# Peptides against a protein of PDB entry 5X9X: the designs that were tried, part 28

Target 1, 41 residues: chain A of PDB entry 5X9X
Amino acid sequence: SSVSELEQRLRDVKNTNSRFRKALMEKENELQALIRKLGPE

## One batch from the design tools (peptide; made by RFdiffusion4, then SolubleMPNN)

Design b2_p18_3_s1 (from b2_p18_3, 11 letters changed)
Fold by OpenDDE base, seed 1:
Structure b2_p18_3_s1 (fold): chain B 41 residues (1-41), chain A 18 residues (1-18)
Amino acid sequence: as target 1 above (41 residues)
Amino acid sequence: SELLEQINKLINEMEKLK
């Protein structure tokens, strides 16, 4: 049904959002680690 | 440098996610 399809789409968006938030956090941590290594290189 | 290249790559990937 239209309702069930909308509920499925909402779940998919929520899952995608969660994955992107995790990826962003991991990249931020990696970026900070690289910044700490900034030097004459 | 290799370090700056890695930093820029991460920044670009992060901006793509936002």
Scores: peptide ipSAE 0.061, ipTM 0.701, DockQ to the pose 0.719
Fold by OpenDDE base, seed 4:
Structure b2_p18_3_s1 (fold): chain B 41 residues (1-41), chain A 18 residues (1-18)
Amino acid sequence: as target 1 above (41 residues)
Amino acid sequence: SELLEQINKLINEMEKLK
């Protein structure tokens, strides 16, 4: 049904959003690790 | 430096995700 399709699409968007947030967090953590190494490098 | 290059790469990738 149209409703079930909308619900499915919403779930897909939610899952995509969650994945992007996770990726962003991982990159932030890596960035912070690199920043901690700032110095002669 | 390689470190700065890696930092800039990550920043750019993060901006692409936003």
Scores: peptide ipSAE 0.062, ipTM 0.702, DockQ to the pose 0.752
Fold by OpenDDE base, seed 3:
Structure b2_p18_3_s1 (fold): chain B 41 residues (1-41), chain A 18 residues (1-18)
Amino acid sequence: as target 1 above (41 residues)
Amino acid sequence: SELLEQINKLINEMEKLK
């Protein structure tokens, strides 16, 4: 049904959002590690 | 520098994900 399809799409969006949040966290951690190396380079 | 290039690349990738 249209309702079940919308519920499925909402779940997909939530899953995608969760994955992107995790990716952002990992990149932030990597960024901070690189920033800690700032110096003559 | 290579370090600054890597930092800028990460920043751009993070902004793209937002």
Scores: peptide ipSAE 0.061, ipTM 0.699, DockQ to the pose 0.721
Fold by OpenDDE base, seed 2:
Structure b2_p18_3_s1 (fold): chain B 41 residues (1-41), chain A 18 residues (1-18)
Amino acid sequence: as target 1 above (41 residues)
Amino acid sequence: SELLEQINKLINEMEKLK
């Protein structure tokens, strides 16, 4: 049904959003670690 | 340097996700 399809699309969007937020957090942590190494390098 | 290259790569990847 149209309702079930909309519910599925909403779940897909939420899952995508969650994965992207996690990826951003992980990359931010790695970036901060690299920034902390800034100096003579 | 390798460090700066890695930093720039990460920044570019993060921007693609936003």
Scores: peptide ipSAE 0.061, ipTM 0.699, DockQ to the pose 0.763

Design b2_p18_3_s2 (from b2_p18_3, 11 letters changed)
Fold by OpenDDE base, seed 1:
Structure b2_p18_3_s2 (fold): chain B 41 residues (1-41), chain A 18 residues (1-18)
Amino acid sequence: as target 1 above (41 residues)
Amino acid sequence: SELLAQINKLIEEMQALK
């Protein structure tokens, strides 16, 4: 049904959002580590 | 410059995810 399809789309968006949030967190952690190493380079 | 390039690359990748 239209409702079930919308619910499926919402779940897909939430799953995608979760994956992107995790990726952002990992990159932020790596960025912070690199910033701590930042010197005259 | 290598470190700065890596930092800039990460920033661009993060921005692309948003």
Scores: peptide ipSAE 0.103, ipTM 0.734, DockQ to the pose 0.702
Fold by OpenDDE base, seed 2:
Structure b2_p18_3_s2 (fold): chain B 41 residues (1-41), chain A 18 residues (1-18)
Amino acid sequence: as target 1 above (41 residues)
Amino acid sequence: SELLAQINKLIEEMQALK
C-alpha cells in the first residue's frame, strides 16, 4: 500500500543515515589518529 | 608531506559524505 511504501522509504532513509554517521565517525577517528602523529611527520 | 596528504584526503572524504 501507499502507507507501507512510505514506511519502507522512511526505514531506508534511517538506515542510510545510520550508515553515513558510522562512516563519518570512522573517518573522524582515523583523522584524529593522524593528527596525533603531526609531530615529526 | 605524506601525512598531510592523508589528512587532507580524509577531510575531503568527510565533506563529501555530508
Scores: peptide ipSAE 0.098, ipTM 0.735, DockQ to the pose 0.774
Fold by OpenDDE base, seed 4:
Structure b2_p18_3_s2 (fold): chain B 41 residues (1-41), chain A 18 residues (1-18)
Amino acid sequence: as target 1 above (41 residues)
Amino acid sequence: SELLAQINKLIEEMQALK
């Protein structure tokens, strides 16, 4: 049904959003770790 | 130099995700 399709689309968007947020967080953590190494390099 | 390159790469990847 139309409602079922919209619910599925919403779930897909939420899942995608969650994955992107996780990726950003992981990259931010890695970036901070690299920044802590700033100095002689 | 390598450290700076890695930092810049991560920044670009983060910007691409947004």
Scores: peptide ipSAE 0.097, ipTM 0.735, DockQ to the pose 0.755
Fold by OpenDDE base, seed 3:
Structure b2_p18_3_s2 (fold): chain B 41 residues (1-41), chain A 18 residues (1-18)
Amino acid sequence: as target 1 above (41 residues)
Amino acid sequence: SELLAQINKLIEEMQALK
């Protein structure tokens, strides 16, 4: 039904958003770790 | 050098995800 399809689309958007947010957080953490290694290099 | 290249790569990957 139209309602069921809209509910599925909303779930898909939320799941996608969650995955991308997690990926960004992980890359930010890795970036900060590399920045802390900055010195004479 | 290598460290800076890794940092720049991560920045590019983060920008691509937004």
Scores: peptide ipSAE 0.095, ipTM 0.733, DockQ to the pose 0.762

Design b2_p18_3_s4 (from b2_p18_3, 9 letters changed)
Fold by OpenDDE base, seed 1:
Structure b2_p18_3_s4 (fold): chain B 41 residues (1-41), chain A 18 residues (1-18)
Amino acid sequence: as target 1 above (41 residues)
Amino acid sequence: KELLERIEELKKEMEELK
């Protein structure tokens, strides 16, 4: 039904958002670690 | 050099995720 399709799309968006948020957090953590290592380079 | 390159790559990748 149209309702079940909308519910499925909402779940898909939430799952995608969660994956992207996790990837962003991991990249931020790596970035911060690298920035802390910045020296005369 | 490699450090700065990786930092720029990460900044770009993060912006693409937003």
Scores: peptide ipSAE 0.171, ipTM 0.761, DockQ to the pose 0.734
Fold by OpenDDE base, seed 3:
Structure b2_p18_3_s4 (fold): chain B 41 residues (1-41), chain A 18 residues (1-18)
Amino acid sequence: as target 1 above (41 residues)
Amino acid sequence: KELLERIEELKKEMEELK
């Protein structure tokens, strides 16, 4: 049904958003750690 | 990998995710 399709699409968007947010957080954490090491090198 | 090089790669990868 149209309702079930919309619910599925909403779930897919939420799942994708969650995965992308996690990936961004991991990269931001690595970036922050590297910036803290940024000194003579 | 060189520190500054990895920093630039991460900045690029983060921008691509947005």
Scores: peptide ipSAE 0.168, ipTM 0.760, DockQ to the pose 0.674
Fold by OpenDDE base, seed 2:
Structure b2_p18_3_s4 (fold): chain B 41 residues (1-41), chain A 18 residues (1-18)
Amino acid sequence: as target 1 above (41 residues)
Amino acid sequence: KELLERIEELKKEMEELK
């Protein structure tokens, strides 16, 4: 049904958002680690 | 140099994800 399709689309958006949030967090963590190691390089 | 380059790449990638 149209309702079930919209519910599926909402789940897909939430899953995609979760993946992007995780990727963003991983990049932030890597960035922070590199900044801590920042030297004359 | 490589470390600073990676930092700038990460900043760019993060902005692209937002």
Scores: peptide ipSAE 0.169, ipTM 0.760, DockQ to the pose 0.731; fails the geometry check
Fold by OpenDDE base, seed 4:
Structure b2_p18_3_s4 (fold): chain B 41 residues (1-41), chain A 18 residues (1-18)
Amino acid sequence: as target 1 above (41 residues)
Amino acid sequence: KELLERIEELKKEMEELK
């Protein structure tokens, strides 16, 4: 049904958003750790 | 991997995710 399709699309968007947010957080954490290691290199 | 090289890669990857 139209309602079930909209619910599925909403779930897909939420899942995609969650995955991208997690990836961004992981990269930010790695970046912060590397920046703290900045020295002569 | 070289430290500064990885930092630049991460900055690029983060911008691409936005």
Scores: peptide ipSAE 0.171, ipTM 0.761, DockQ to the pose 0.666

Design b2_p18_5_s1
Fold by OpenDDE base, seed 5:
Structure b2_p18_5_s1 (fold): chain B 41 residues (1-41), chain A 18 residues (1-18)
Amino acid sequence: as target 1 above (41 residues)
Amino acid sequence: ERKKLLEEIQKLIEEMKK
């Protein structure tokens, strides 16, 4: 039904959002580590 | 000075994680 299709689309969006949020946090951690490696002082 | 800049960048990154 149209309702079930909309519910499926909403689940897909939520799953995609969750994946991107995880990837973002990982990239932020990577960036922070790289910045720390730029050198002392 | 560079050290202070890097520390500020790190703080900004942590704020983005919230």
Scores: peptide ipSAE 0.030, ipTM 0.541, DockQ to the pose 0.146
Fold by OpenDDE base, seed 1:
Structure b2_p18_5_s1 (fold): chain B 41 residues (1-41), chain A 18 residues (1-18)
Amino acid sequence: as target 1 above (41 residues)
Amino acid sequence: ERKKLLEEIQKLIEEMKK
């Protein structure tokens, strides 16, 4: 049904959003570590 | 100068993680 399809799409969006948020946090941590290695000045 | 820039970037990263 249309309702079931909309509910499924909403779940998919939420799951995708959650995955990307986690990936972004990991990449920010990686970036921070790399920045620390760039050297003094 | 570079040191201050790096510190600012690190600060911004931490703010984005909240």
Scores: peptide ipSAE 0.032, ipTM 0.539, DockQ to the pose 0.136
Fold by OpenDDE base, seed 2:
Order: structure tokens, then C-alpha cells, then sequence
Structure b2_p18_5_s1 (fold): chain B 41 residues (1-41), chain A 18 residues (1-18)
């Protein structure tokens, strides 16, 4: 049904969003580590 | 100078995690 399809799409979007949030967090950590490696002033 | 800038960037990154 249209309702069930919309519910499925919403779940898919939420799952995708969660995955991207995790990936973003990991990239932020990676960036932070690289910045630290730039060394002292 | 550079040290302070890098520290600020690191701070901003941590804030983005919230």
C-alpha cells in the first residue's frame, strides 16, 4: 500500500542518514588526527 | 600562531560531534 511504501522509504532514509552520520564522524576523527600530525607551531 | 589555530580547529571538530 501507499502507506507501507512511505513507511519503508522513511526507514530507508533514516538508515541512510545514520550511516552518513557515522561516516562523517569517522572522517572528522581522521581529519583531526591529520591536523595533529601537522606538528608544533 | 599556527598552534593556536590548529587547536581551535580541533575544538571546532569536537563541537561538531555533539
Amino acid sequence: as target 1 above (41 residues)
Amino acid sequence: ERKKLLEEIQKLIEEMKK
Scores: peptide ipSAE 0.030, ipTM 0.543, DockQ to the pose 0.141
Fold by OpenDDE base, seed 4:
Order: structure tokens, then C-alpha cells, then sequence
Structure b2_p18_5_s1 (fold): chain B 41 residues (1-41), chain A 18 residues (1-18)
């Protein structure tokens, strides 16, 4: 049904959003570590 | 001096993670 298709699309968007959010968090952690390596001070 | 800047950047990153 139209409702079930919309619910499926919503689940897909939420799953995609969750994956990208996790990836961003990991990249920010990596960036943070790299920034600390820039200088000894 | 530089370490203070790095600490500020790290604080900003943590805020973005909220």
C-alpha cells in the first residue's frame, strides 16, 4: 500500500542517516587525532 | 599558545558531535 511504501522509505532514510552520522563521527575523531599531531606545543 | 588553539578546535568538534 501507499502507506507501507512511505513507511519503508522512512526506514531507509533513517538507516542511511544513521550510517552517515556514524561515518561523520568517525571522521571527526580521525581529524581530531590528526590535528593533535600537527605540533608539539 | 598553539596547544590552546588545538584545545579550542577539539571543543568545537565535540560540540558538533552532539
Amino acid sequence: as target 1 above (41 residues)
Amino acid sequence: ERKKLLEEIQKLIEEMKK
Scores: peptide ipSAE 0.032, ipTM 0.533, DockQ to the pose 0.140

Design b2_p18_5_s2
Fold by OpenDDE base, seed 3:
Structure b2_p18_5_s2 (fold): chain B 41 residues (1-41), chain A 18 residues (1-18)
Amino acid sequence: as target 1 above (41 residues)
Amino acid sequence: EREELLREIEALIRKMEE
């Protein structure tokens, strides 16, 4: 049904969002580590 | 060195924008 399809699409979007948030957090942590190594020099 | 770290940061930024 249209309702079940919309519910499935919403679940897919939520799962994708969660995965992207995790990936962004990992990249941010890596960037911040490199920035700390740069220092004021 | 500093230049290597800058290159790595730039590479990571490019990947985040893909």
Scores: peptide ipSAE 0.032, ipTM 0.606, DockQ to the pose 0.699
Fold by OpenDDE base, seed 4:
Structure b2_p18_5_s2 (fold): chain B 41 residues (1-41), chain A 18 residues (1-18)
Amino acid sequence: as target 1 above (41 residues)
Amino acid sequence: EREELLREIEALIRKMEE
């Protein structure tokens, strides 16, 4: 049904959003680790 | 090497802004 399709699309968007949020968090953590490695110089 | 770290940081920033 149309409702079922909309619910499926919503789940897909939520899953995609969750994956991107996780990826961004991982990249932020990597970025901060590299910044710390720069040291006082 | 500091320059290598800076290049990696810049690459990560570019990717996060996409």
Scores: peptide ipSAE 0.034, ipTM 0.614, DockQ to the pose 0.809
Fold by OpenDDE base, seed 2:
Structure b2_p18_5_s2 (fold): chain B 41 residues (1-41), chain A 18 residues (1-18)
Amino acid sequence: as target 1 above (41 residues)
Amino acid sequence: EREELLREIEALIRKMEE
């Protein structure tokens, strides 16, 4: 049904959003760790 | 090595902007 399709699409978008947020957080942490290693030099 | 760290940072930035 159209309702079921919309619910599925909403779940898919939420899952995608969650995955991207996690990926961004991990990349930010990795970036900050590398910046800290770079130091004041 | 500082240059290696810079290369890794640049690679991360490129990947994040894709």
Scores: peptide ipSAE 0.033, ipTM 0.609, DockQ to the pose 0.625
Fold by OpenDDE base, seed 1:
Structure b2_p18_5_s2 (fold): chain B 41 residues (1-41), chain A 18 residues (1-18)
Amino acid sequence: as target 1 above (41 residues)
Amino acid sequence: EREELLREIEALIRKMEE
């Protein structure tokens, strides 16, 4: 049904969002670690 | 080396923006 399709799309969006959020956090952590290594120079 | 770190940071930023 149209309702079940909308529910499925919502689940897919939430899953995609969760995966991208995790990837962004990992990349941000890597970026910040490198920034900290720059020091005050 | 600071310049190498900056290059790596810039590469990461480019990758995130792709």
Scores: peptide ipSAE 0.031, ipTM 0.606, DockQ to the pose 0.617

Design b2_p18_5_s3
Fold by OpenDDE base, seed 3:
Structure b2_p18_5_s3 (fold): chain B 41 residues (1-41), chain A 18 residues (1-18)
Amino acid sequence: as target 1 above (41 residues)
Amino acid sequence: EREELLEKIQALIEKMKE
């Protein structure tokens, strides 16, 4: 049904969003570590 | 060195863009 299709699409969007958020968090952590090593010089 | 760190930072920034 149209309702079940919309529920499936919503689940897919939520899963994709979760994966992207995790990837961004990992890259941000690595970025901040490198910035700390960079120092004020 | 500092230049290598800057290059890595720039690469990470580009990979975060969608």
Scores: peptide ipSAE 0.035, ipTM 0.608, DockQ to the pose 0.690
Fold by OpenDDE base, seed 5:
Structure b2_p18_5_s3 (fold): chain B 41 residues (1-41), chain A 18 residues (1-18)
Amino acid sequence: as target 1 above (41 residues)
Amino acid sequence: EREELLEKIQALIEKMKE
């Protein structure tokens, strides 16, 4: 049904969003670690 | 090495711009 398809699409979007958020967090963490390694120099 | 770290940082920033 249209409703069930929309619910499925919503789940897919949520899953995709979750993956992107995780990837962003990992990149941010790596970025911050590298910035810290730079030091005050 | 600072220059290498800066390069890696720049690469990460560019990769985040997707």
Scores: peptide ipSAE 0.035, ipTM 0.608, DockQ to the pose 0.722
Fold by OpenDDE base, seed 2:
Structure b2_p18_5_s3 (fold): chain B 41 residues (1-41), chain A 18 residues (1-18)
Amino acid sequence: as target 1 above (41 residues)
Amino acid sequence: EREELLEKIQALIEKMKE
């Protein structure tokens, strides 16, 4: 049904959003590590 | 190398712009 399809799409969007959040956190951690390696110079 | 690190940092920043 249209309702079940919308529910499925909502779940898919939430899953995608969660994956992007995780990816951003990992990139932030890598970024911070590189910034620390860069040093004050 | 500092320049390489800066390039990697820039690339990561661009990847985060989504």
Scores: peptide ipSAE 0.036, ipTM 0.605, DockQ to the pose 0.759
Fold by OpenDDE base, seed 4:
Structure b2_p18_5_s3 (fold): chain B 41 residues (1-41), chain A 18 residues (1-18)
Amino acid sequence: as target 1 above (41 residues)
Amino acid sequence: EREELLEKIQALIEKMKE
């Protein structure tokens, strides 16, 4: 049904969003680690 | 080695762009 299709689309968007958020978090963590390693020099 | 770290940081920044 149209309702079930919309529910599926919403789930897909949420899953995609979650994946992007995780990827951004991982990149941010790696970035922070490198910045800390870089130090004040 | 600071230069290598800067390059890695720059690469990460570019990858984070949408």
Scores: peptide ipSAE 0.033, ipTM 0.606, DockQ to the pose 0.621

Design b2_p18_5_s4
Fold by OpenDDE base, seed 1:
Structure b2_p18_5_s4 (fold): chain B 41 residues (1-41), chain A 18 residues (1-18)
Amino acid sequence: as target 1 above (41 residues)
Amino acid sequence: ERERLLREIEALKRKMAE
């Protein structure tokens, strides 16, 4: 039904958003690690 | 400068976790 399709799309958007948030946090951690490897400030 | 960048990164991580 139209309602079920909209519910599915909403779930897909939420899942996609969650994946992007995770990816961004991982990149942020990577950047932090690289900055730490630069040595003394 | 490195310390400042680390703090900014931590702030961004918190924002993304919200």
Scores: peptide ipSAE 0.034, ipTM 0.567, DockQ to the pose 0.161; fails the geometry check
Fold by OpenDDE base, seed 4:
Structure b2_p18_5_s4 (fold): chain B 41 residues (1-41), chain A 18 residues (1-18)
Amino acid sequence: as target 1 above (41 residues)
Amino acid sequence: ERERLLREIEALKRKMAE
């Protein structure tokens, strides 16, 4: 049904958003680690 | 400044966690 399709699309968007949020957080962690490797500036 | 950048990263992480 149209409702079930909309619910599926919403789930897909939420899943995609969650994956991107996780990836960005991981990149921020990597960046933080690299900055720490620069030493005490 | 490294410390400034670290604080900025922490702020971004908090924003992403909202």
Scores: peptide ipSAE 0.033, ipTM 0.562, DockQ to the pose 0.169
Fold by OpenDDE base, seed 3:
Structure b2_p18_5_s4 (fold): chain B 41 residues (1-41), chain A 18 residues (1-18)
Amino acid sequence: as target 1 above (41 residues)
Amino acid sequence: ERERLLREIEALKRKMAE
């Protein structure tokens, strides 16, 4: 049905958003680690 | 400068977690 299709699309968007948020958080962690490896502050 | 960057990264992490 039209309703079920919209619900499925909404789930897909939410899942995609969640994956991108996770990836960005991981990149921030990676950047933090690299900054620490630069040596003395 | 390194300390500043670390603080900025922590702020970005908090923003992303919202």
Scores: peptide ipSAE 0.033, ipTM 0.570, DockQ to the pose 0.168; fails the geometry check
Fold by OpenDDE base, seed 5:
Structure b2_p18_5_s4 (fold): chain B 41 residues (1-41), chain A 18 residues (1-18)
Amino acid sequence: as target 1 above (41 residues)
Amino acid sequence: ERERLLREIEALKRKMAE
């Protein structure tokens, strides 16, 4: 049904959002590690 | 400046965790 399709789309968007949040956190960690490698300051 | 950037990253991580 149309409702079931919308529910499926919502789940897909939520899953995508969750994956992007994880990826962003990982990139922030990578950036932090690279900054630390620049040496003490 | 490097220490400031590290603190900024930590703040961004907290924001993303919300």
Scores: peptide ipSAE 0.033, ipTM 0.563, DockQ to the pose 0.159

Design b2_p18_7_s1 (from b2_p18_7, 10 letters changed)
Fold by OpenDDE base, seed 3:
Structure b2_p18_7_s1 (fold): chain B 41 residues (1-41), chain A 18 residues (1-18)
Amino acid sequence: as target 1 above (41 residues)
Amino acid sequence: KKELLEKINELIKEMKEL
């Protein structure tokens, strides 16, 4: 049904969003660690 | 320190591509 298709599309978007959030978090953590090492140099 | 800056720039680029 149209309702079940919309629910499936919403799940797909949610899964994609979750993957991107995780990838951004990992890169942000690495970035912050590198910035701390950079210091005043 | 140049290598460190290069890695930072690469990470920023990768984040913008997501």
Scores: peptide ipSAE 0.229, ipTM 0.788, DockQ to the pose 0.677
Fold by OpenDDE base, seed 5:
Structure b2_p18_7_s1 (fold): chain B 41 residues (1-41), chain A 18 residues (1-18)
Amino acid sequence: as target 1 above (41 residues)
Amino acid sequence: KKELLEKINELIKEMKEL
């Protein structure tokens, strides 16, 4: 049904959003660690 | 230290591509 299709689309968007959020968080954490390691030099 | 900068730049690039 149209409702079921919209629910499926919403799930797909949420799954994609979750994956992107996780990827950004991991990269941000690594970036922050590298910046700290970089120091003044 | 250049290696660190290269990795930082790579991470920034990857983040922009998401």
Scores: peptide ipSAE 0.229, ipTM 0.790, DockQ to the pose 0.701
Fold by OpenDDE base, seed 4:
Structure b2_p18_7_s1 (fold): chain B 41 residues (1-41), chain A 18 residues (1-18)
Amino acid sequence: as target 1 above (41 residues)
Amino acid sequence: KKELLEKINELIKEMKEL
């Protein structure tokens, strides 16, 4: 049905959003670690 | 070091592409 298809599309968008958020968090953590290592050099 | 700066720039680029 149209409603069930919209619900499925919403789940897909939420899953994509969650994956992007996780990827950004991981890259931010690595970025912060590298910035700390950079120091005054 | 130069390699640290290069990796930082790469990560920033990757984050902007998401």
Scores: peptide ipSAE 0.231, ipTM 0.790, DockQ to the pose 0.777
Fold by OpenDDE base, seed 2:
Structure b2_p18_7_s1 (fold): chain B 41 residues (1-41), chain A 18 residues (1-18)
Amino acid sequence: as target 1 above (41 residues)
Amino acid sequence: KKELLEKINELIKEMKEL
């Protein structure tokens, strides 16, 4: 049904959003660690 | 260090491409 299709699309968007948020968080954490290690070198 | 700065720049690039 149209409702079921919209629910599926919403799940797909939420799953994609969650994956991207996790990837960004991991890269941000690594970035912050590298910046903290960044000295006068 | 140059390598450290390069890795930082690469991470920023990857984040912008998501």
Scores: peptide ipSAE 0.230, ipTM 0.788, DockQ to the pose 0.759

Design b2_p18_7_s2 (from b2_p18_7, 10 letters changed)
Fold by OpenDDE base, seed 4:
Structure b2_p18_7_s2 (fold): chain B 41 residues (1-41), chain A 18 residues (1-18)
Amino acid sequence: as target 1 above (41 residues)
Amino acid sequence: KEELLKEIEKLIKEKEEL
């Protein structure tokens, strides 16, 4: 049904959004760790 | 040090493309 298709699309968007948020956070954490290793040198 | 800078630049670009 049109409702079930919209519910599926909403789940797909939520899953994609969650994956992108996780990827951004992981990259930010890695970036900060490397910046700390770089230090003042 | 230069390798760390290159890895940092790579990570920045990857974040911008997400």
Scores: peptide ipSAE 0.075, ipTM 0.687, DockQ to the pose 0.736
Fold by OpenDDE base, seed 3:
Structure b2_p18_7_s2 (fold): chain B 41 residues (1-41), chain A 18 residues (1-18)
Amino acid sequence: as target 1 above (41 residues)
Amino acid sequence: KEELLKEIEKLIKEKEEL
C-alpha cells in the first residue's frame, strides 16, 4: 500500500542518516586526534 | 608535521563528500 511504501522509505532514510552520522563521527574523531598531535590547542 | 597536515586535509575533504 501507499502507506507501507512511505514507511519503508522513511526507514531507508533513517538507516542512511545513521550510517552517515557514524562515518562523520569517525572522521571527526580522527581529525581531532591528528590536530592535537600538531601542538597545543 | 607535513605528513600530519596532508592527512588532515584528506580527512576534511572526505567529510565534505559525505
Scores: peptide ipSAE 0.074, ipTM 0.685, DockQ to the pose 0.627
Fold by OpenDDE base, seed 1:
Structure b2_p18_7_s2 (fold): chain B 41 residues (1-41), chain A 18 residues (1-18)
Amino acid sequence: as target 1 above (41 residues)
Amino acid sequence: KEELLKEIEKLIKEKEEL
């Protein structure tokens, strides 16, 4: 049904969003660690 | 420092592409 399709699309968006949020957090943490190491060298 | 800057630039690009 149209409702079931919308519910499926919402689940897919939530799953994709969760995966991207995790990836962004990991990249941000690594980025910040490297920025902290950035010295005069 | 140059190597750190290159790695930072790489991570920024990867993050913006997600």
Scores: peptide ipSAE 0.085, ipTM 0.692, DockQ to the pose 0.810; fails the geometry check
Fold by OpenDDE base, seed 5:
Structure b2_p18_7_s2 (fold): chain B 41 residues (1-41), chain A 18 residues (1-18)
Amino acid sequence: as target 1 above (41 residues)
Amino acid sequence: KEELLKEIEKLIKEKEEL
């Protein structure tokens, strides 16, 4: 049904959002680690 | 230093594209 399709799409959006949030966090952590390595040099 | 800065710039760009 149209409702079941919308529910599936909502699940897919939530999964995509979670993956993007994880990827952003990982990139931010790596960025901060490199900034720390940069230090005063 | 230059290599670290290049990697930082790359990571910033990749984050903005997500």
Scores: peptide ipSAE 0.076, ipTM 0.689, DockQ to the pose 0.823

